# Ledger of designs, part 142: peptides against a protein of PDB entry 3V4O

Target 1, 234 residues: chain A of PDB entry 3V4O
Amino acid sequence: DQPLAKDKVALLIGNMNYREHPKLKAPLVDVYELTNLLRQLDFKVVSLLDLTEYEMRNAVDEFLLLLDKGVYGLLYYAGHGYENFGNSFMVPVDAPNPYRSENCLCVQNILKLMQEKETGLNVFLLDMCRKRNDYDDTIPILDALKVTANIVFGYATCQGAEAFEIQHSGLANGIFMKFLKDRLLEDKKITVLLDEVAEDMGKCHLTKGKQALEIRSSLSEKRALTDPIQGTEY

## One batch from the design tools (peptide; made by RFdiffusion4, then SolubleMPNN)

Design b2_p22_3_s1 (from b2_p22_3, 12 letters changed)
Fold by OpenDDE base, seed 5:
Structure b2_p22_3_s1 (fold): chain B 234 residues (1-234), chain A 22 residues (1-22)
Amino acid sequence: as target 1 above (234 residues)
Amino acid sequence: MEELQSYDPKLGKEAYAAYLAA
């Protein structure tokens, strides 16, 4: 009784060249490597770099159009971000300094829209800081989520903590992708896979006490990124 | 040993100015 996906679609966003914030380096390589891995898993992948607010919103809209009942949706983001009151905000490259929620994209809003598509699986991989933005005291009013039991969040770092990239190594991964890429192709339930990534990060001397993966999931079925697409030979 | 760079955006006008000056 192999679980099947109707289709598998991923949107990967890597923001590096910010106009009013420090530039990053790792998202370029991270997006590239993740793209290759997800394509090996038969995902339809759209990979974009250095998106403005307008471009990010448009990319998300187009991504949502590809989702439908039973489709696996994966959103990966690498860049600046913050978390206020449990809500994750992705920062576009043209965001002001300081930025507020109105300048950013709320991941939970995207999740709500994904739920409306009756997706088979919703995976969010967020490689960004999760520190509170003291310049934003607004509390977003979000629509209530459905109980779909098909949601997985992989936070590159702990709540209130920072995410990191490696310096002085040329083209290098962010810390999260460094460990994720080694396990992503494994045929395991996605939460189990991420748990193993978390253990790898925890055992590494480089990341001990610096960065730890947090998994937040509501997944009642054994769903894996390796699940075959319905109608295909396997 | 490898060094890490934080993704912390250093929010605030003064923080950004300091970054540009560095």
Scores: peptide ipSAE 0.299, ipTM 0.684, DockQ to the pose 0.705
Fold by OpenDDE base, seed 2:
Structure b2_p22_3_s1 (fold): chain B 234 residues (1-234), chain A 22 residues (1-22)
Amino acid sequence: as target 1 above (234 residues)
Amino acid sequence: MEELQSYDPKLGKEAYAAYLAA
């Protein structure tokens, strides 16, 4: 009864050196730490930093080519972002100021394409702000999603709220990664794991009332990041 | 010693005005 993954593939993007927006620091460390953890979980991991719009779109395209029926797909993003009308937008480093949806990558569009691949699990970990971009009045016309019951969103912050990085002793981590890294290797259903991360984050005195993890899922099976890959002995 | 930095892009009104004027 142990769920099996056909394969496990992750794309990690950390944008920090923006041209027209404030620079960030945590994405570098966060991508590095998450890369090491996911590789311990036998994920094939592609980690990229400071991507232009062109590079981000290419990276996503290549990521999608690695997905197929039963494959676990994980997308992690750390950087600037916004949320308009329930749609999450990742901001490339060469985005103009202000940026619009046409300059950014819509996560829900990526999800739609992942569903077409008939993946076994779709996990999105979005470490970005979720504030409304008032300079973008575009209402995206998205294709209807299929009912696949294999989707998990881990938002580093609540809708309309900001995400933060913590700087200490010259190092910086996103608040989300600070707590995620301590539990990521646990053999638990991914939604249960994230729920525990949310509780840990809730105990942080620095972010009380400022940042809280939001989990949005339609996962009908007990899928875990620790699930073995089909055909591989563990 | 611990400091929080927001990921807020802090989009500017002046930049938007320039965008509209272009």
Scores: peptide ipSAE 0.313, ipTM 0.740, DockQ to the pose 0.365
Fold by OpenDDE base, seed 1:
Structure b2_p22_3_s1 (fold): chain B 234 residues (1-234), chain A 22 residues (1-22)
Amino acid sequence: as target 1 above (234 residues)
Amino acid sequence: MEELQSYDPKLGKEAYAAYLAA
């Protein structure tokens, strides 16, 4: 009894060229590689780089418009970010230094909006640091999430920790994407797939004690990124 | 040779200034 997706939609954001923060390199390659893989999985993929706050908010709005009942939604972000009180914030390239929550996009707010669409699966892959932003003293009061049992978070690093990229021969990959790309096409429950990615990452001597994948999920069904789209035959 | 680089934003104007000066 194979689960079916009404549709599969992904928004990939890679921010590198920050105006007032250190520039990154890996998001370019990571977004590109993930785009190709997700398209092989029949995802409708929108990939964007170096978004301002305005552009990021618009991209998320457009992404949400593509979501509906039973649709698989995947949001990937690579760039600067922080986590305060369990809330993840994606940092636009035009964010000031220091930035605050008002300058950033809260992932949990996006999740709330995705739940309102009655999606079949909500996957967040966040390749960013999860250190606390001491310059943001705002304690956000967020609306309670519904119990949908279809949420998966793949954090590139542990709470309070940093994410890294590896530069090799002029190219740079995030540590997370380096291992994710090798397994993404496997027909496995997404949480199982991510667990295996975590194990692969754990074998990397360069990141031992520095970066480890964290999986947070409430997924109660065997949903995979390889799940066929309703109405299609394989 | 592989080089590891952190995504640490190094928050604070002073930190950013130091980054630019390096």
Scores: peptide ipSAE 0.321, ipTM 0.697, DockQ to the pose 0.688
Fold by OpenDDE base, seed 3:
Structure b2_p22_3_s1 (fold): chain B 234 residues (1-234), chain A 22 residues (1-22)
Amino acid sequence: as target 1 above (234 residues)
Amino acid sequence: MEELQSYDPKLGKEAYAAYLAA
């Protein structure tokens, strides 16, 4: 019994050229490669780089407009970020130093809005640090989440830990994308796929003891990124 | 040889002090 998606939509954001923070390199390559892979999976993909707060909020709003009942939604972010009180915050390129939650986009708020769309699957791939921002003591007031059992978080690193990119003479992937790209096209339940990526990452000599993938999910159905779109013939 | 670069923005005390003073 093959699960079907009404449609498949992805928003990819890579922030590198920060005004008040260290510049990054990997998000450029990571967004590019992930875009190509998701398009092979028949996702409608919007890929954006170096977004200001205003632009990020607009991009998310437009992304949400494409979601509907049964639609697969995927949000990928690569850039600076932090995690306070279990909430993930994506940092726009024009964020001040230090930044606060009011300057950033909360992933869990986006999830809440996605749930209202009655999506078939919500996937978040977050390639950012998850360290506590000591300069932000604000406890966010978030809307309550529904129990939809269709949520998957792929964190590039563990809670409270850092994410890394590889530096050498040329362009390289972040650690997360380095391993994700090799398995993303496999026809497997998304949580199983990510678990295998985690094992691959664990065998890397560079990241041993430094970075590990964390999977957090509530997925009661065998949903895969390879699931066909309803009404299409294969 | 490959090296790892952290995504940590390295938020500093000096920047924080300037932020509070602004």
Scores: peptide ipSAE 0.309, ipTM 0.733, DockQ to the pose 0.385

Design b2_p22_3_s2 (from b2_p22_3, 11 letters changed)
Fold by OpenDDE base, seed 5:
Structure b2_p22_3_s2 (fold): chain B 234 residues (1-234), chain A 22 residues (1-22)
Amino acid sequence: as target 1 above (234 residues)
Amino acid sequence: MEKLQSYDPYLGKEAYKAYLEK
């Protein structure tokens, strides 16, 4: 009697080796760990690193081809990004300095396309900064979203704030993934799960006053990443 | 001690701006 997913598909993008921007390190480990976790949850996972604009757009297109009615879609992004006027932009590794929205991928546009696929759940986990890009005053004109009540945004940081990675001599996680990975396999409504992650992050002395998880959702059903795929044994 | 590195792509943006304006 629990909700069922027709299928579960995830696209994970980690951009680190930027050509014109500071290089990052955590996305490598974060994508790897998240991939393993989502596969344990029976997600079909495509994980990609260091994508150019062309490659990112192609990856999103291919991701969308795997979506259909009732499918759970999850998009994870770790890298540089910004937020202008409530719109989130993922920055490809070949983006110019400075970059504009035309150089980047708008998450809300992807959401719109996911809604057109009549997905059962749309989850966006955005591990990027949400500061305004002062070099881009473009106001994107986006089509109105449908009322699907199946949308969950997990912003690694709050509006106007920065996301961080832990700097070590070796490989390390971003702050968001550090806490997300501990909860991701729990059989809980995704918003409840993320709320617990937010609390865990809030208790960490490293991130107090620096980074806080923001959850934005319209989810009318108890959908969990652990929901079984329709037609499979559970 | 663990250090935090910001994902802000425009760290030092003032320097970048100055460079771009040349």
Scores: peptide ipSAE 0.299, ipTM 0.695, DockQ to the pose 0.426
Fold by OpenDDE base, seed 1:
Structure b2_p22_3_s2 (fold): chain B 234 residues (1-234), chain A 22 residues (1-22)
Amino acid sequence: as target 1 above (234 residues)
Amino acid sequence: MEKLQSYDPYLGKEAYKAYLEK
């Protein structure tokens, strides 16, 4: 009865050392922690830090090559970003100041390409701000998405809101990862898991009213990150 | 005391707070 994944592949990107923007600290630790967790879930994980636009595009291309019918694909991003007109943009470390959509990677475009691969599950975990970029006056026109009913977005923050990192004694962790890591290994439908993470985050007085997890999903099956890979027993 | 730093590249803000999680 348990759903099966043909394979499980994850791309983790953490951008910290921006050339023209404030540097971040948490993505380093967050990517590391998430890498270890996903590997425990038998994901094939590629983790990359401080990617230029060229490198990010190449990483995504390579990631897509690993996707196929029935494969679970997970994309995690921690860094600067923005959201315009419902489209999420990941900012490379070499992005100019100000940056525009042409300098960034659109998550929804990646989703479209993932759908073309007929993946079994598409999970996006976006640890970035979702504020509008007033310097970007372009309106991206995206083609209609397929109805695959296998998409899950975990936004570290609400639309129009900021994502934060907590720094203590020289160490920094993203708020999202702080709570996600405690539940990521649980054998639950991914949307249920994220909902529980959202509740945990909501109990944090530091971020109350400042950052809240948003879940957007069309997942129609009980898919979990713990789902076994076809031909294997866990 | 915890330092909260925004990921906003343009309007980022920082704050130090003492807090307890429930």
Scores: peptide ipSAE 0.255, ipTM 0.640, DockQ to the pose 0.265
Fold by OpenDDE base, seed 4:
Structure b2_p22_3_s2 (fold): chain B 234 residues (1-234), chain A 22 residues (1-22)
Amino acid sequence: as target 1 above (234 residues)
Amino acid sequence: MEKLQSYDPYLGKEAYKAYLEK
């Protein structure tokens, strides 16, 4: 009855040292901490910081090569981003000002490619803003997605809203990771886990009315990040 | 006291202008 993963692979991207946009601080710590947690969950983790467009595309391509039937795939992104017409765009550090879709990576396109690999679970954790980019007049035409019922989006913020990091002396987490890291190792269905993270974030006085976690999922099975890898003994 | 920094580079015209002027 216990769900099994054929393998578990994660790509973590933290962009902070932007050339033409405000620099961020939290992605460094967030990627580091998430890396350690996912490795404890037996994920094969590739963690990268400050990727150019070319590097990001290559990283995603390599990530996709590791995916196969039944594999759990997790993509985490922390950095600048935007959302146009329901499509999430991750902004590389060398993106121009202003950036447009041709300069960025579309998460939904990555999802399409993951579906083609017949993955067991597709998790996207997007720690970025979701505001409309008025400088991007492109209307994305995406291929139709398959009905795989194995998709989970954890948005650090609501649609049309901003994501934040904590500013104080020293390094600190983004708001999303601050709460995610406390629950990530729990043996719970990933949507239930994220729901609890959402409640924790909602109780924080710093983020009330400013940032709230949004979960978008189509997950018909009780899949958890703690699910064992097939063929392994614990 | 902790402060929040937005990931949005375009919070407002004035805020963005101030950043560019740094």
Scores: peptide ipSAE 0.300, ipTM 0.682, DockQ to the pose 0.512; fails the geometry check
Fold by OpenDDE base, seed 3:
Structure b2_p22_3_s2 (fold): chain B 234 residues (1-234), chain A 22 residues (1-22)
Amino acid sequence: as target 1 above (234 residues)
Amino acid sequence: MEKLQSYDPYLGKEAYKAYLEK
């Protein structure tokens, strides 16, 4: 009784060269390596770097247009971000300093729209900080989510904490991708896979006590990134 | 090994889908 995906689509965004905020380095390598891994899993992948607000909104809109009933949708983001009142915000490279929710993209809004498409699986991998933005007191009013039981969040860090990249000369992975890339191709339920990544992070002296993966999910079926696409399972 | 690829986010659905499927 192997679950099947109607299709598998991923949007990867890495923001590094911010205009009004500190520049990052890891998203370049992380997006590159994740792209190659997801393509090995037969995902159709679009990878974009250094997007403005307008460009990010367009990318998400086009991504949503490719989603349909039974499709696996995966959104990966690496860059600056914050979390207010349980909502995650991705920061475009042209965001002002300080940025507010009106300048950013709300992940939960994207999830709502994905649910309307009746997707088979919704995976969010968010490699960004989750600290509260004290300059934004706006409480987003979001529509109630449907009970679809097909949602997985992989937060690179725990609530209220920071995400890090490896600091040395040249380019290197962020902490999250350093461990994720070693297990991503395994044929396991996505929540189980991420749990093992979390254990790996916990065993490493480099990350122990510094950064911990948080998994938030409502997944009632044994869905894996390795699930075959309908019509190609044999 | 593939090189990093990008897509112009201003393009329409058809172009986006074509990029995904290449």
Scores: peptide ipSAE 0.045, ipTM 0.484, DockQ to the pose 0.022

Design b2_p22_3_s3 (from b2_p22_3, 12 letters changed)
Fold by OpenDDE base, seed 2:
Structure b2_p22_3_s3 (fold): chain B 234 residues (1-234), chain A 22 residues (1-22)
Amino acid sequence: as target 1 above (234 residues)
Amino acid sequence: SLSLQSYDPKLGKEAYEAYLAA
């Protein structure tokens, strides 16, 4: 029986022109390419670049307002980030140096709010570094997650490791996007798709020993990004 | 240069939904 989505909504954020941190190049191209691919999959896509903390919080709030029971929600982030105590933090372009959790957006908090919407699928694609932020020892107080079995995390790199850019023909992709874009349109369970991306990354001599994809999932149904939308919306 | 569709997240829900529908 073919799984169906009530709707498919994606928020893509690419932060590159940081005020107090090194500037990046790949997020521009990565967001652009992913936008085009997700639209081919009939996702409603909002793509935003270089967001301040205020703008990022507003974007996430508006994104959440579009989620409802059975909706597929996808959040993609490319930019600076860190991971403390298993929590992922996206860094806005106006974040101070050093930044703390209060200056950033916690992905797990967003997931909690998505669960409250009773979404059909929650996909997080995080193209950011996952190193510990030594300037922030705050332990986030998060509500317990529900057991929804519809969560997929695609981390561009391993815990404690860095994510990198790669140059091709004058264009710069994140290493994660370099391999993801070649398989994203495949009609496969999202965890299977990401597993194949991980294998492709592992076979590439450019990334061996440098960057590896980590998949963390609790997905009990064969959900794919190619799943049709219920009704005649598209 | 790249052509990217974006929206101002400060505009509110109505503008966000209109952007998605376009």
Scores: peptide ipSAE 0.035, ipTM 0.465, DockQ to the pose 0.023
Fold by OpenDDE base, seed 3:
Structure b2_p22_3_s3 (fold): chain B 234 residues (1-234), chain A 22 residues (1-22)
Amino acid sequence: as target 1 above (234 residues)
Amino acid sequence: SLSLQSYDPKLGKEAYEAYLAA
């Protein structure tokens, strides 16, 4: 039986013009291209660039308000970030140097809030650094997650991302988006789709040994981004 | 040139939903 989504909503954030950190370029193109693809999949997409902490928090809050039981939620982030103690932190453009957890948005906290909405699918695509932030010694205390079996993480490190930008037609994609965009529209379980993207990255001479996709999921149903939206609303 | 669909994230729920619905 074909799974159905009550609705499909995506928030895409690309941070590039940091005030106190190296500027990035790829997020601009990546957000743009992903936006177009997700819209073809009937996602309602909000795309934002260069968000301050305040703006990011507002965007996430509003995104969460659109989630409900059975809704597919997708969060994409491209920018600076770090990972401490298994928690992923997205860095706003106005973050200080060095930034700390209180300056950033914790992805796992967002996931917790999404679970409270009883969403049908939670997808996180994180194109950011996963290095430990040595300047942040805070151990986040997060609320316990529910066992919803509807979670998918796609991690793409930004280690040398700028150096390894793939130029195409005068534009530069991040490595992750370069391969993701070729498969995103395929009617496959999202974890299978991402696994194939990972294989593509591994086979490419440009990215072999340079960047690898990590998939972390707990998805017990055959959920795909191509799943139809329930009802006659569209 | 690239044109992204964006809005002021400082706006409230109503504006956000309107953007999504457009």
Scores: peptide ipSAE 0.030, ipTM 0.470, DockQ to the pose 0.024; fails the geometry check
Fold by OpenDDE base, seed 4:
Structure b2_p22_3_s3 (fold): chain B 234 residues (1-234), chain A 22 residues (1-22)
Amino acid sequence: as target 1 above (234 residues)
Amino acid sequence: SLSLQSYDPKLGKEAYEAYLAA
């Protein structure tokens, strides 16, 4: 009855020190806190900061090499980004101004590659803006996705909106991570967990009307980040 | 103090796996 993961692997990317765009502060703390939480959940976590386009693509390639049948894969990104025609683009720190899709990493392309690995669960946590990039009129042609029913998107903000960070005791924390960290260790289906995070954000006077979490999922099984890893070592 | 562990994304699969195993 209990779903099992063959393994659990996470890639966390936080981009802050952009060369041609406004610098951010929250990704440093957010990646740190999320790393500690995911390790408590027995995830193998690789955390990277301030990646160029080349470094981001290489990190994703190496991440994909660790995915296999039944493996839980989690990709977290905090930084600048945009969304055009339903496709999410992560912006590297060396992206030009203005940037185009060819300078960025498309999340849906990564998902396509993850599906080929026959993973048990694909989780994307995107702490980035989702506004349209008016400087890029390119309509991307992406390969059709398979029907795997194991996909969860957690968008820090709703479509067409911005994600924000707050300052506390000299440290910056993203709004999304502020609420996510309080529930991430709970033994619940990942979509249920994120839904509760969304409710917390909605009830908070600080974020009400300013930032709202969006969940997009196709998950047919009760998969949780707390699911145990297959094996005899427990 | 805050500290993050990372690997050089240019080093390849062996370095990546070593980091995960640590």
Scores: peptide ipSAE 0.032, ipTM 0.483, DockQ to the pose 0.023; fails the geometry check
Fold by OpenDDE base, seed 5:
Structure b2_p22_3_s3 (fold): chain B 234 residues (1-234), chain A 22 residues (1-22)
Amino acid sequence: as target 1 above (234 residues)
Amino acid sequence: SLSLQSYDPKLGKEAYEAYLAA
């Protein structure tokens, strides 16, 4: 039987114009292109740029309010970030230097809240660095996750490594989006799709030894971004 | 013809849903 989504909702965040950190360029183009692709897949997409901590928290809260049983939720983030003790932190544009976890949004906390909504699929696409933040030794106390078997993480880079954007004249994609956009519309299980993206990144001379996609998933069903929304004609 | 769209994240649920439905 064809898997069905109750609805499909995506929140895309691209942070570029940081106040106390190096400015980025790729998130603008990446968010734009991903928005267009996801809308072709009938996702309801909210795309936001250059969010402060307050704005990011509000955006996530409103995003969560649209989630419900069987809904596909996708969170994409492009910007500065770090990973401590297995927890991913998205850095708002107004974060201080150095930033700490209290200044940032923890992805795993968002996941916990998404699980409470009994979503059909939770996809996180994180185009951020995953290096440890040596200025923050805080270990977040997180509630135990439920066993939902519907979680997929696509990390733009491997653990402990950096994510890159192309610094050429004009606007260009980040490395992750460069490869993701070529396959995102394929009717395949999301983990299979991301595996192919990973292979493309690995075979490309531009990215060999520079950036590698990491996929972390617990997905027991064949769920795809192309899955139709219940009650609609496709 | 699709374009990047943003909304004010300070808005409430109703505004958010309206944005998505548009």
Scores: peptide ipSAE 0.030, ipTM 0.457, DockQ to the pose 0.022

